# Peptides against a protein of PDB entry 1MQS: the designs that were tried, part 41

Target 1, 223 residues: chain A of PDB entry 1MQS
Amino acid sequence: ILKMLFLNKDLNNNDNITTITDDIFNQQEIIWKVLILDIKSTATISSVLRVNDLLKAGITVHSLIKQDRSPLPDVPAIYFVSPTKENIDIIVNDLKSDKYSEFYINFTSSLPRNLLEDLAQQVSITGKSDKIKQVYDQYLDFIVTEPELFSLEISNAYLTLNDPKTTEEEITGLCANIADGLFNTVLTINSIPIIRAAKGGPAEIIAEKLGTKLRDFVINTNS

## One batch from the design tools (peptide; made by RFdiffusion4, then SolubleMPNN)

Design b2_p13_6_s3 (from b2_p13_6 with H2Y A3I N12S)
Fold by OpenDDE base, seed 2:
Structure b2_p13_6_s3 (fold): chain B 223 residues (1-223), chain A 13 residues (1-13)
Amino acid sequence: as target 1 above (223 residues)
Amino acid sequence: SYIKDLTEELKSL
């Protein structure tokens, strides 16, 4: 998985995830990428990686393949999805629309010959085969445990929060939306979390808003 | 290796 996140570059597999990500972070400029997942691959990623691991790997945003995604024509995309006709059609549509700058396609299991031929045919028709940088299939049989990573699937949240053109009002509004999403998640899992956030940034704003919502909820429900 | 590179295969089809 880490190899995939670093565009299938050779990594020292003898180190733990934290050591690998720290070493790469310190040695090379981070290439920011979009990670596109499906339900199955989301479960796989969430079972083995933390949010910090994705960030250190240069994943600026991740989303589900079936969700509406904003164009990021200057950003490379990593697809990690099941080898299905539906996913292939979506990838080709993304290619046609110039949704991303480069396409790194990783199928979660073996790609059948008929689907490979279908993908090839569709890509050839687009005339944009040069944007397809990698096509890999993998045999990942991970036992999915409880997820350690959760996403609200808010499109381009990281980009919006880090864009210097974004206004303070827009940041505040987005942080409020994120806090609402987290609040709903907490209610769904029926457990009050210990909130930890980095100081001096949007994370702190979100944490404060979430904390207030949770406190108000606890007071109102115990009351 | 459980990873197969299909990039060239795709472009040759």
Scores: peptide ipSAE 0.389, ipTM 0.898, DockQ to the pose 0.273
Fold by OpenDDE base, seed 1:
Structure b2_p13_6_s3 (fold): chain B 223 residues (1-223), chain A 13 residues (1-13)
Amino acid sequence: as target 1 above (223 residues)
Amino acid sequence: SYIKDLTEELKSL
């Protein structure tokens, strides 16, 4: 999340949020930006960052994507929103209207190919593709509801995993998605967890996948 | 990387 707020610049991952924001605030010129969210991403951001952290990251104002927003043609915008047709249409409309100077688009999950093509087509028609500086798929889809409890907010996960009609492939796919979400949560919190999971079910699959991802990450970052 | 940069892909379509 912090990387996104600093326009995907490399940050020292060994420091906590406060140290990173303080160092950047003191050492670098702050680029003031607008942060555009949806309901889901608002919950995600609120789980990790405080309002003061946003300010230190150069976020002057944050708004919901569906809200009426005033034009700020000299200010860059960061979008952190769900990959939906509705959000894409709004972003393109903002681009057409020159609502902001630059567009940094971060989707909260994987962007389907059909939506990518739709976005590309619409952007091409505007002739303003140069204003789009970044388009990223994020995988930070988690909400901290309590100090010791968080959720990935995956709809019908329990039902899918417990339905006898669900195929092994579907289970494996869902478990992979859950593991990805947990992995990104771990990276965001900057703390390697002890993993506990029930044996003989999807939880074990998820735990194994998560463990592998964490090991691979540690090896790659230390190399 | 678990973050995918789609910028160039978008512009190439």
Scores: peptide ipSAE 0.395, ipTM 0.902, DockQ to the pose 0.485
Fold by OpenDDE base, seed 5:
Structure b2_p13_6_s3 (fold): chain B 223 residues (1-223), chain A 13 residues (1-13)
Amino acid sequence: as target 1 above (223 residues)
Amino acid sequence: SYIKDLTEELKSL
């Protein structure tokens, strides 16, 4: 997240958030930016960063993507939003209107190919592709509630997994979704976890799926 | 961080 706020420059991740922001604040001129969020990413940011952290990162203002926002044509914008058609359309509209000087687009999760193509097509039509400086897929599909606890914010997951009326197919599907979220989380934190799960239930299924995903990823990245 | 840079891909499309 901090990397994103600093336009995805390499940051020394050995320090805590405060130290990093202080060091950057003291070492370089702050580039003032606008941060554009959606509801989901707002929750994510709020769970990890304080307002002061945003300020130290050069975020002068932050707004919801669906809100009416005043043009700041001389100010770069960081988008941190869900990879949806709606958000893409809004970003493109902002681009068309020269709402900001530069566009740093960070999707909160993987952007599907079809949406990437749609974005590309729309951007191409605007003739302002040069203003798009970065497009990144983030893998932040989690909310950090505590330093040791995070949530995927999957509604009624516990109820669904523990309802005896839930079908095996539904459980399997949900477990797959959870595993995907966890996988994205692992990628985001850039640390391979030791997976522990209770045996004989959905947790084991999730753990197995996650393990497989991680193994496949490691193999593919090391090959 | 396993951030995928799609910038070039976007511009190539």
Scores: peptide ipSAE 0.376, ipTM 0.896, DockQ to the pose 0.636
Fold by OpenDDE base, seed 4:
Formats: sequence, C-alpha cells, structure tokens
Structure b2_p13_6_s3 (fold): chain B 223 residues (1-223), chain A 13 residues (1-13)
Amino acid sequence: as target 1 above (223 residues)
Amino acid sequence: SYIKDLTEELKSL
C-alpha cells in the first residue's frame, strides 16, 4: 500500500510505516495526490493506514470512485479500486473530462483480460493514454486488522460455513472465494507459506484449493 | 513482488 501511495517507488520494507513516511517526508519533496477508492479498498486502507500516514504520503484528499468529485486538473490521482467494468468506465470518464493531471491506476485484484482490453480500447478512443502513468494489479484482497492478523472481509463466511442449511455447492463456492482471497494475499506478502488447516472441514477444502493455486503459480512463473 | 505492471500491456493494445 505504501509503495502504491509513493507511485510504486522502492521502499525499505524492514521499516515500520511511521519510519518510512517520516524518512520520505524529510528527504524528498512531497508530491500531493488524490486517492480514489471504492468500498472494498477503503476498508483496506483504513485497516492499514492512519489519516496522518496518508497525509505524509502526500494524499491531500481521498474520495470514493462513485462520489461526485471536483476536477483537480493539476493534481495526480491514485486509483485503488476493484477491477470491474463499472470502475473502468468511471476511470475512463475521469480521463475524458481531464479530472486529474496524471492517472496511477491500481486494481485491488487480478484484472481479467477482457476488462484490460476494454480499458485499452476506451483509453485509445480518448487519445489521452499519455496521462495514464501506471496500471498495476496489486493483488491486495485482504484487510489487516492488526499487524499479525488479516481478514478477507467476506460477509457472513463463518455463519455460512457453519449453518447446517448451507448446501454443499454453497460451501464449495465460498471455499473457492476464500482460497482466491488467500492466494492474492500470499502474492501480496511475497512469500509462499506452509499451509496448515484442520482436517475434515471447510478449512481443509480451502487449504487444498490454495495449495493447488500456489503450486500452479510457481510452476508457471518458473517456466 | 508478484504485483503486475500492466502499463505497457495496456498501451500496446
């Protein structure tokens, strides 16, 4: 997240947030930026960063992507939003209207090929591709509640998995979603964990799915 | 980092 806020510059990951922000604030000129979020990414940012951290990162204002936002044509914008058709259309509309000076787009999860092509086509039509400085897939699909604990913020996951009325199909679907979220989290952390799960329940299903995804990813990355 | 930079990919399409 901090890397994103500093336009994906290399940061020393060994330092705490305060040290990183203070060092950058003291050593470099602050580039003031607007941060554009959606509901999901708002929760993510709020769980990890404080308002003061955002300020030190040069974020003067943050808004929801669906909110009516005032034009700031001389200010660069960081988008941190879900990879959806709706968000893409809004970003392109902001580009068309010269809402900001520069566009740094960070998707919270993997951008499907079809949506990438759609974005590319729309941007091409605008003739303003030069304003798009970065497009990143952040793979940040989790909420950090505390330094050593995170949540995928899947609504009623525990209740659904423990409700006897829940169908096998519903459980399987939910487990797949959880595994996807965990996969994205692992990629964000940039480490391959040893997976441990309780046997005989949904945790085992999730672990198996996650393990498969990670193995496939490693194989594909090394090929 | 496994974060993907899609900037050039986008502009090449």
Scores: peptide ipSAE 0.394, ipTM 0.905, DockQ to the pose 0.631

Design b2_p13_6_s4 (from b2_p13_6, 4 letters changed)
Fold by OpenDDE base, seed 5:
Structure b2_p13_6_s4 (fold): chain B 223 residues (1-223), chain A 13 residues (1-13)
Amino acid sequence: as target 1 above (223 residues)
Amino acid sequence: SNIKDLTDELKSL
């Protein structure tokens, strides 16, 4: 999330949110941005970041995508929203209206190909593709429901993992996907967890994979 | 990170 707030620039991921924000804040050149959210992303942001964190990240204003927003043609906008047709249409409308100077679009989850194509088509029609500086997806592999409670929303994970017909390869693949989601969650929250998992099952596999990913990340970022 | 940069892909469409 912080990376997104800093326009997906490489951040020293080893620093806690406070250190990162302090370092950037101390860097004289804060780029002030508007943050545009939806209900889901608002919940995520609120769970991970404080208002002061947003300010330190250069977020001057944050608004819901469906709300009426005042044009700020000289201010870059960060969209952090669900990959839906509705949101795409709103973004394109904002683009058409020159509501912001630059558009940094970050979809909370995977953008389907059809929606990508739709976005591309609509943007092409506007002739303002140059204002779209970034398009990212899969920022959130999880949904925060409550503090310290989240879901990866992997369909039928429980059933798949417990179905005797599921192959070991399928289990391994699913476990890898879960571990990836958890890893991304950890990175998003910017807190290294203590991993606890039941032994002798998929949970252990996931824990091991996640642990490896985290260790590799820590080693690579500290190096 | 599963974060994917789609910027170039978008502009190529």
Scores: peptide ipSAE 0.496, ipTM 0.933, DockQ to the pose 0.427
Fold by OpenDDE base, seed 4:
Order: structure tokens, then C-alpha cells, then sequence
Structure b2_p13_6_s4 (fold): chain B 223 residues (1-223), chain A 13 residues (1-13)
């Protein structure tokens, strides 16, 4: 998330959010930006960042994408929204209206090919593709339902893990995917969790994998 | 991280 707020520049993950924001705030010129969110991303941001963090990241204002927003044609905008047709249409409309100076688009999850093509087509028609500076997707491996509560939203995970017909390889693969999602979540939150899992099942496998990933990350980052 | 940069892809379409 912080990376997004800093226009996807490399950040030192060894520091806590405060240290990162302070360092950037003190050492670099702040680029003031507008942050456009939807309901889901708002929950995510709220769960991880404080108001002061946003300010230190150069976020002057933040708004919901569906809200009526005043033009700020001299201000770059960061979109952090779900990859939906509706949101794409709004972004394109904002582009058409020159609502912002630059557009940094970050989709919370994977952008389907059809929507990418739709976005591309609409942007092309506007003739303002140059204003789109970045488009990222899969920013979150999880969906926040409420602050500090999230789901990885892996399809049929429970069924797969509990189906006796599921192979060990399939279980292992799924556990790896879950661990990856959790790992990314941890990195996003920038907090090392205490991992708790039931013993003797997939949860333990996931916990072990996640633990390994975290340890490796810490070792590699500190080396 | 599964974050994917689609910028170039978008502009190539």
C-alpha cells in the first residue's frame, strides 16, 4: 500500500510505516496527490494506515470513486479501486474531464483481460493515454470485509482442503497459495504476525509455509 | 508480491 502511495517506488520494508513515511517525508520532496478509493479499498487503507500516514505520503485528499469530486487538474491522482466496469468507466470519465493531472491506477485485485481491453479502448478514444502513468493490478491478495478482518477469497479453499479426494499435492499447492496471500498481506500491513494454526491439518501446513517465508524475508532483508 | 504492472500492456492495446 505504501508503495502505491509513493507511486510504486521501491521502499525499504525493514522499517515500520512511520519510519518509512518519516524518512520519505524528510528526505524527499513530497508529491501531493489525491487518493480515490472504493468501499473495499477504504476498508483496507483504514486498517493499515492512519490519517497522518496518508498525509506524510502526500495524500492531500481522499474520496470515494463514486462520490462527486471536484476537479484538481494540477494534482496527480492515485486510484486504488476494485477492477470493475463501473470503476473503469468512472476513471475514464475523470480522464476525459481532465479531473486530474496524472492517473496512477491500482486495482485491488486482478484486472480481467476483457476489462483491460475495455479500459484501453476507452482511453484510446480519449486521446489522453499520456496522462495514465501507471496501471497496476493484484495489489491485494485479500479482501477486507471490515477493518482488520480480511479474506483471501480463494475459491473453494475450504472444500478443497477438506475433501478426502483431494490429493496431497493439491493440498500442498493450495496451502502454498494461501501462504503466499498471507505473506503478501503481512508485508502490506508491515507487521509480523503471531501465527496460530490448528495442528494436524492444512492450517499447520500453511502456518509453516508462512513462517518460513517470513523468516526468509527477514533474513534476506537484513543481509 | 503478485502486483503486476499493466501500464505497457494497456498502452499497447
Amino acid sequence: as target 1 above (223 residues)
Amino acid sequence: SNIKDLTDELKSL
Scores: peptide ipSAE 0.486, ipTM 0.932, DockQ to the pose 0.431
Fold by OpenDDE base, seed 2:
Formats: C-alpha cells, sequence, structure tokens
Structure b2_p13_6_s4 (fold): chain B 223 residues (1-223), chain A 13 residues (1-13)
C-alpha cells in the first residue's frame, strides 16, 4: 500500500510504516496527490493506515470513486479500486473531463483481459493516454471484511482442501498460495504476527510455510 | 509480490 501511495517507487521495507513515512517525508519533497477508493479498498486502507500516514504520504484528499468529486486539474490522482467495468468507466470519464493532472491506476485484484482491452480502447478514444502514468493490478491478495478478519478470496479453497480426491501435490500448491497471500498481508500491515494454527491439517502446512517466508524475509532484510 | 505493471501493455493496445 505504501508503495502505491508513493507512485510505486521502491521503498525500504525494513522499517515500520511510521519510520518509512518519516524518512520519505524528511528526505524528499512531498508530492501532493488525491486518493480515490471504493468501499472495499477503503476498508483495507482504514485497517492498515492512519490518517497521519496518508498525510505523510502526500495524500491531501481521499474520496470514494462513486462520489461526486471536485476537479483538481493540477493534482495527480491515485486510484485504488476494484477492477470492474463501472470503475473503469468512471476513471475514463474523469480522464475525459481533465479532473486530475495525472492518473495512477492501481486495481485491487487481477484485471481481466476483456476489461484491460476496454480500458485501452476508451483511453485511446480520449486521446489523453499520456495522462495515464501507471496501471497496476493484483495489488491485494486479501480483502478486509472487518478490522480483525481478512479473506484471501480463494475460490473453493475449503472444498479443495476437504475433497478426498485432492492430491497431496494440489494441497501443497494451494497451501503455498495461501501462505503467499498471508505473507503479503503481513507486509501490508507491516507487523510480524504470532502464528496460530490447528495441528494435523492444511492449516499447519500453511503456518509452517508462512513462518519460513517471514524468517527468510527478516534475515534478508537485516543483511 | 504479485503486483503487475500493465502500463506498457495498456498503451500498446
Amino acid sequence: as target 1 above (223 residues)
Amino acid sequence: SNIKDLTDELKSL
């Protein structure tokens, strides 16, 4: 998330959110930006970042994508929204109206090919493709459902893990994917968790994989 | 990180 707020520049991930924001704020000229969210991304941002963190990242205003927003033609905008047709149409309309100076688009999950093509076509028609500075997807591996509960939204994970026909290799692969998602969640929150898992099942496999990833990350970051 | 940069791909379409 912080990477996105700093226009996907490389950040030193070794420090807590406060240290990162303080270091950047002190070392670099702040670029003021507008942050445009949807309901899902708002929940994520609210769970991970404080208002002061947004200010230190140069976020002057944040708004919902579906809300009527005042034009700020001299201010760059960061979109952090779900990859939907509705959101794409709104972004394109904002582009057409010169609502912002630059557009940094970050989709929360994978952008389907058909929607990418639709976005490309609409942007091409506007003749303002130069204002699109960045397009990223798959930014989040998890969805915040409530402040203390996260979901990776992996389809049929429960069914796959409990199907007696599922092979050990398939289980291992799925557990690895889940561990990757959890690892990215930890990095997003910027806090090392105490891992608790039930023994004797997939949860234990996931916990071990996650633990290994975290250990490796800490070792590599401190070296 | 599974984050993908689609900027160039978008502009090439």
Scores: peptide ipSAE 0.504, ipTM 0.937, DockQ to the pose 0.412
Fold by OpenDDE base, seed 1:
Structure b2_p13_6_s4 (fold): chain B 223 residues (1-223), chain A 13 residues (1-13)
Amino acid sequence: as target 1 above (223 residues)
Amino acid sequence: SNIKDLTDELKSL
């Protein structure tokens, strides 16, 4: 998330959020930006960052994508929103109206090919593709639903894991995907969790995989 | 990180 707020520049992953923001604040001129969110991304940002963190990252104002927003034609904008047709249409409309100087678009999950093509077509029609500086997707592998609850939103995970017809390979693959999502969540929050899982099932497999990933990461980061 | 840069792909379309 911090990487996004600093326009996807390389940041030292070994430092905590406060250290990173302080170092950047002291070393570089702050580029003031607008942060545009949706309901889902707002929950995510609120769970990971404090208001002071946003300020230190140069976020002067943040708003919901569906809210009426004043034009700031000299200010770059960071979009951090779900990959939906509605959000794409709003972004394109903002582009058409020259609402901001530059557009940094970060989709929370994978952008489907059809929506990418739609975005490209609409942007092409505007003739303002030069204002789009970055487009990223799959930024989050999880969605925060409540302050203490999040979901990876993997469709039919419970059904797949409990279906007796599911093969061991399929279970292993799904568990790996879940572990990857959880690992990315840990990195995003920048806090090593205590892992609790039910024994004798897929949850234990996931916990073991996650534990291994975390150990490997810590070793590689401290090396 | 599963983050994917689509910038060039978008502009090529």
Scores: peptide ipSAE 0.500, ipTM 0.935, DockQ to the pose 0.439

Design b2_p13_7_s1 (from b2_p13_7, 5 letters changed)
Fold by OpenDDE base, seed 1:
Structure b2_p13_7_s1 (fold): chain B 223 residues (1-223), chain A 13 residues (1-13)
Amino acid sequence: as target 1 above (223 residues)
Amino acid sequence: SPVKDLTEELKSI
């Protein structure tokens, strides 16, 4: 998430959020930006960052994507929203109206190919593709519901994993998606977890996948 | 990185 707020610049992964924001604040001029969120991404951001962290990252104002927003044609915008047709249409409308100077688009989860193509087509028609500086997907999509409890908010995960009609391939795919979400959560919190999972079920599969991802990441960052 | 950069892909369509 912090990387997103700093326009996906390289950050020191060994530092906590406060250290990173303090170092950047002291070392370079802050680029003031607008942050556009939806309900889900607002919950995600609130789970990880404080208002002061946003300010230190140069977020001057944040708003919901569906809210009426005043034009700020000289200010870059960061979108951190769900990959939906509705959100894509709003982003394109903002682009058409020159609402912001630059567009940094970050989707909370994977952007389906059909929606990517739709976005590309609409952007092409506007002739303003140069204003789109970045498009990323597969960011963190988790919500802290309680001080020590969070959820990836994957619909029907429990039902799917416990349905005897679900195929091994479907289980493996879902477990991979869950492991990816957890991995992203770990990176955002910047703390390596102790993994505990029930034995003999999908939770164990997820734990193993997550463990592998974490090990690979540590090896790659230390080399 | 768990995050994918789609910028060039978008512009190539």
Scores: peptide ipSAE 0.448, ipTM 0.923, DockQ to the pose 0.493
Fold by OpenDDE base, seed 2:
Structure b2_p13_7_s1 (fold): chain B 223 residues (1-223), chain A 13 residues (1-13)
Amino acid sequence: as target 1 above (223 residues)
Amino acid sequence: SPVKDLTEELKSI
């Protein structure tokens, strides 16, 4: 999330949120941005960031995508929204109306190919593709239900992992997806967890995969 | 990274 708020620039990920925001605030000129959210992303942001964190990240205002928003033609916008046709249409309308100076689009989950093509087509028609600075997806692989509880919204994960007909390859694939989601959660919270998992099952596989991802990340960021 | 950059792909379409 912090990476997104800083326009997906590289951050020192070995520090906590407060340290990162303080360091950036003190070392760099603040680029003021508007943050456009939906209901789901609002809940996520509110669970992991404080108002002061947003301010230090240069978020001057934040609004819901479906709300009527005043034009800020000289201000860049960060969209952090679900990959839906409705949201795409709204973004394109905002682009058409020159509502913001630049558009940094971050979809909360994977953007389907058909929606990517739709977005591309609509943007092309506007002739304002130069204002689209970034398009990212798969930013949130989890839902924050409680401050200390996360869900990855993987359909039928429990059933699949407990079905005796499920192949080892399928289990491994699902565990990899879960580990990716947890890894993204760790990056979002900007803290390295102590991993605990039950032995002898999928949880152990997930824990090992997550551990590897974290180790690789730490090594690569310190190089 | 779990996050994918689709910027260039979008503009190539």
Scores: peptide ipSAE 0.457, ipTM 0.926, DockQ to the pose 0.455
Fold by OpenDDE base, seed 4:
Structure b2_p13_7_s1 (fold): chain B 223 residues (1-223), chain A 13 residues (1-13)
Amino acid sequence: as target 1 above (223 residues)
Amino acid sequence: SPVKDLTEELKSI
């Protein structure tokens, strides 16, 4: 059971939206899937998700894209990888080999046109375009600095949030922007994280906003 | 959101 979107361990949030979200997740059958990562995205995932969050999201296994992976032809795969020629070739090879049932491809940054065309060409040759269900790019609005740590690189965020002269509106706006960046990462793996934030500050605001966005997304996707 | 859906674009190429 996904304990979804808790701001803090002690927060008994009995809001209607949370209840609805929980109900939706509880009523839906977990779709088991494989998560394919690279080094960069692994760091990203580790930064955003906690232990067992992947499992709760229905990720049965996760692997590096360059690793030898066993075929799971009945299992859909989520790729969350850098937009490189090498990764594209591997994805296409996985497609050719029917390694997975469905392919959800999410590039961490912008996919250059030339690589998109290359991917398209190779996929076309396979005749298995129907197995590619989704292709997204530009998911990462942040820079991974180290494993389990990333930065959204929002200019003057700390100063703005901690300046007593900053208006509530400005704080709210900035928190929304931060939440948006985090939201995009979550969408990549189709997983709802447990959100934790310090109480009484901007972090809580961000967490709340992110939670709301995630709940709304889930509701809208399931409606 | 900077996220871009390329699914249809890919399939149209």
Scores: peptide ipSAE 0.450, ipTM 0.916, DockQ to the pose 0.359
Fold by OpenDDE base, seed 5:
Structure b2_p13_7_s1 (fold): chain B 223 residues (1-223), chain A 13 residues (1-13)
Amino acid sequence: as target 1 above (223 residues)
Amino acid sequence: SPVKDLTEELKSI
């Protein structure tokens, strides 16, 4: 999330949110941005960040995507919203109306290919593709319900994992998806967990995958 | 990163 707020620039410091925000705030060049959220992302942001954190990240205003928003044509916008047709249409409309100077689009989960194509087509029609600076997805594969309590909201995960008809390949695939979601969660909260999982089942597979991802990340960030 | 950069892909379509 913090990375997103800083336009997905590499944050060198694995420091806590406070240290990162302080370091950036102390850096003379705060880029002021508008943050556009939806209901889901609002909940996430609220659970992870404080208002002061947003300010330190250069977020001058945050609004819901479905709300009427005033044009700020000289201000870059960060979208952090669900990958839905509705949100895409709104973003494109904002683009058409020159509502912001630059568009940094961050989808909370994976953007389906069909929606990517739709977005691309609509953006192309506007002739303003140059204003689209970033399109990222898979930021939030989780919902924060309470501090340190998360749900990936993967449909029928329990049923799928426990269905004897489910193939090993399907299980492996689902476990990979879960691990990805958990990994994103870890990165979002900026806390590396101790992973505990039951042995001999999908949980172990997930734990191993997650562990690998975390190790790779730590190695790559420390290198 | 689990986060995917789709920027170039979007612009290539």
Scores: peptide ipSAE 0.456, ipTM 0.924, DockQ to the pose 0.464

Design b2_p13_7_s2 (from b2_p13_7, 6 letters changed)
Fold by OpenDDE base, seed 1:
Structure b2_p13_7_s2 (fold): chain B 223 residues (1-223), chain A 13 residues (1-13)
Amino acid sequence: as target 1 above (223 residues)
Amino acid sequence: SPIKDLTNELKSI
């Protein structure tokens, strides 16, 4: 998340959120930005960052994507929203109206190919593709519901994993998605977890996948 | 990285 707020610049992964924000605040001029969120991403941001962290990252104002927003044609905008047709249409409308100077688009989860193509087509028609500086997907999509409890908010995950009609391929795919979400959560919190999972079910599969991802990451960052 | 950069993909379409 912090990487997104600093326009996906390289950050020291060994530092906590406060150290990173303090160092950046002291070392370089802050680029003031607008942050556009949806309901889900608002919950995600609130789970990880405080208002002071946003300010230190140069977020001057944040708003919901569906809210009426005043034009700020000289200010860059960061979108952190769900990969939906509705959100894409709003972003394109904002682009058409020159609502902001630059567009940094970050989707909370994977952007389907069909939606990527739709976005590309609409942007092409506007002739303003140069204003789109970045497009990223597969960001963090989790919510802290309690001080020591969080959720990835994957709809019907329990039902799907416990339905006897669900295929092994479907289970494997869902477990991979959950493991990716957990991995992203670990990176955001900047703390390696002790993994505990029930044996003999999907939770064990997820734990193994997550463990592998973490090991690979540690090896790659230390080399 | 679990985060994927789609900038070039978007502009290539």
Scores: peptide ipSAE 0.442, ipTM 0.923, DockQ to the pose 0.515
Fold by OpenDDE base, seed 4:
Order: structure tokens, then C-alpha cells, then sequence
Structure b2_p13_7_s2 (fold): chain B 223 residues (1-223), chain A 13 residues (1-13)
């Protein structure tokens, strides 16, 4: 999150949030920017950052993406939103209207190829591709409630996994999404876990998928 | 980092 707020610059990961923000605040010129959120990302931000952290990161104002927002054509904007068609359309509309000077787009989870293409197409039509400075995805698909405790906040996950009417395909798909979220979390905290799961259920599927992802990552990074 | 930079990919489409 902090990396995003500082336009994905390298940050010293060994420092706590306060130290990072203080150092940047004191040593570097603050780039003032607007933060655009959705409901999900608002919860994420609120769980991790304090109001003062946003200020120290140069966030002048933050708003929901679906809210009516005043144009700030001289101010760069950071979007931290879910990768949805609706959000993409809004971002593009904001681009068309020159609502902000620059656009730093950060999707909370993986951006599907079809949506990437849609975004690209719409941006191309505007002729304002130069205003899109960054597009990132897979940022943080979890909400931290307290240190080392988090939720992926996947809608109806428990119900879906425990409903006998749920198909195996649906379970598998959901388990994959959960595993992706966990994988991203693991990489974010830079600690490889020992995975334990109950046997014979979705937890085992998730554990297996996560384990595979981690193994693949380790292999690929060590090669 | 799990974060993926899609900037160039977007602009190449």
C-alpha cells in the first residue's frame, strides 16, 4: 500500500510505516495527489493506514470512485480499486474529462486480460494514453484487521464452500481465488508459511494450490 | 512482490 502511495517507488521494507512516512516526508518533496478508492479498498486502507499516514504520503483527499468528484486537473490521482468493468469505465471517463493530471492505476487484485484489453481500447480512443503513468494489479487482496491477522474478504466464501449445492467447479474456482490471495499475502509479508489444512475439503484444495504457487515461485526466483 | 506492472502491456495493446 505505501509503495502505491509513493507511486510504486522503492521503499525500505525494513522500516515500519511511521518511519517510512516520516523519512519521506522529511527528506523528499511531497507530491500531492488524490486517492480514489472503492468500498473494498477503503476497508483495506483503513485497516492498515492511519489518517496521518495518508497525509504524510501526500494524499490531499481521498474519495470513492463512484462518488461525484470535483476536477483537479493539476493533481495526479492514484486509483486503488477492484478490477471491474464499472471501475474501468469510471477511470476512463475521468481520463476523458481531464479530471486529474496523471493517472496511477492500481487494481486490488489481478486484472483479467479481457478487462485489460477493454481498458487499453478505451484509453486509446481517448488519445490520452500519456496521462496513464502506471497500471498495476495484484496489489493487496486482503484486509488487515490487526498485525498478522487478515481477511481476503471474498464475498460469500464461507457460504459457497459449505453449500452442498455448490458445484465442484465453483469450489475449485473459489479455492483458486483464495489461494491467489494467500499467495499474494505471503509474498507481501515476505515469509513462506508452513501450510496446514484440514483434509478432505476446500481447505486442502487451497493448501495444495497455495503450495504449488509457492514452490513455483521459489523455483522461478532461484533460477 | 506480487504486484505486477501492467503499464507497458497496456500501452502495447
Amino acid sequence: as target 1 above (223 residues)
Amino acid sequence: SPIKDLTNELKSI
Scores: peptide ipSAE 0.440, ipTM 0.923, DockQ to the pose 0.638
Fold by OpenDDE base, seed 3:
Structure b2_p13_7_s2 (fold): chain B 223 residues (1-223), chain A 13 residues (1-13)
Amino acid sequence: as target 1 above (223 residues)
Amino acid sequence: SPIKDLTNELKSI
């Protein structure tokens, strides 16, 4: 998330949010930006960042994508929204109306090819493709329910893990998917956790897989 | 990283 707020620049993942924001605030000129959210991304941001963190990242104002927003034609905008046709149409309308100076678009999850093509076509028609500075896919596969509590969007995980008919391969595959989701969460919050899991079950398998992914990531980022 | 840059892909369409 912080990476997005700093226009997807590389950040040191070994430091906490406060250290990162303080270092950037002291070393670089702050670019003031508008942050455009939807309901889902608002929950995500609220669980990870404080209002003061947003300010230190250069976010002067934030609003919901579906709300009426005042034009700020001299201010760059960061969109952090779900990859939906509705949101794409709104972004294009904002582009058409010159609502902001530059557009940094970050989709919360995987953007389907058909929607990418739709966005491209609509942007092309406006003749303002130069204002689109970035398009990123964040691949957030978890739901924030409350602060410090996350739920992965994996259907029937409990049932699958407890069904005696489930094969070892299916269990291994599901555990890998869960570990991937947790790994993405770790990257999103920019903190390396201490992992605790019950022994002798799927939780231990998941913990081991997650630990391996984190170790590999740390090695690759420090090399 | 779970983050994918689609900027060039968008502009190539």
Scores: peptide ipSAE 0.435, ipTM 0.922, DockQ to the pose 0.538
Fold by OpenDDE base, seed 5:
Structure b2_p13_7_s2 (fold): chain B 223 residues (1-223), chain A 13 residues (1-13)
Amino acid sequence: as target 1 above (223 residues)
Amino acid sequence: SPIKDLTNELKSI
């Protein structure tokens, strides 16, 4: 999240939010930005960051994507929103209207290929692709509700995993998705957990997948 | 990183 707020610049991830924000505040010129959120991302931001953190990150204003927002043509915008057609259309409309100077788009989860293509096509039509500075996805596959309590918000995961009609392939696929979400969560909170899972079920599959991802990440980052 | 940079991909389409 903080990385996003600093336009995905490399941050010293070992520091706590306060240290990071203080260091950046002290060492770098603050780039004032607008933060555009949706309901889901708002919940996430609110759970992880305080208003002062946003200010220290250079967020001058934050608004919901569906709200009427005043043009700030000289101000860069950070979008942190769900990868939906609706949000894409709004972003493109904002682009068309020159609502902001630069567009840093961060989708909360994976952007489907079809939506990427749609976004690309629409942006191309505007002739303002140069204003799109960044497009990232998979930022937050989770919602933090309380400290150390979060949800991946995967629809019907429990039902799918417990439905006897669900194929092993479907279970494996879902487990992979869950593991990806958990992995992203771990990276976001910058804390490597001890994984505990019940044996003999989907939880074990998830744990194994997550463990592998974490190990691979640690190895790759330490190398 | 699980976060993917799609910027170039977007612009290549």
Scores: peptide ipSAE 0.445, ipTM 0.924, DockQ to the pose 0.539

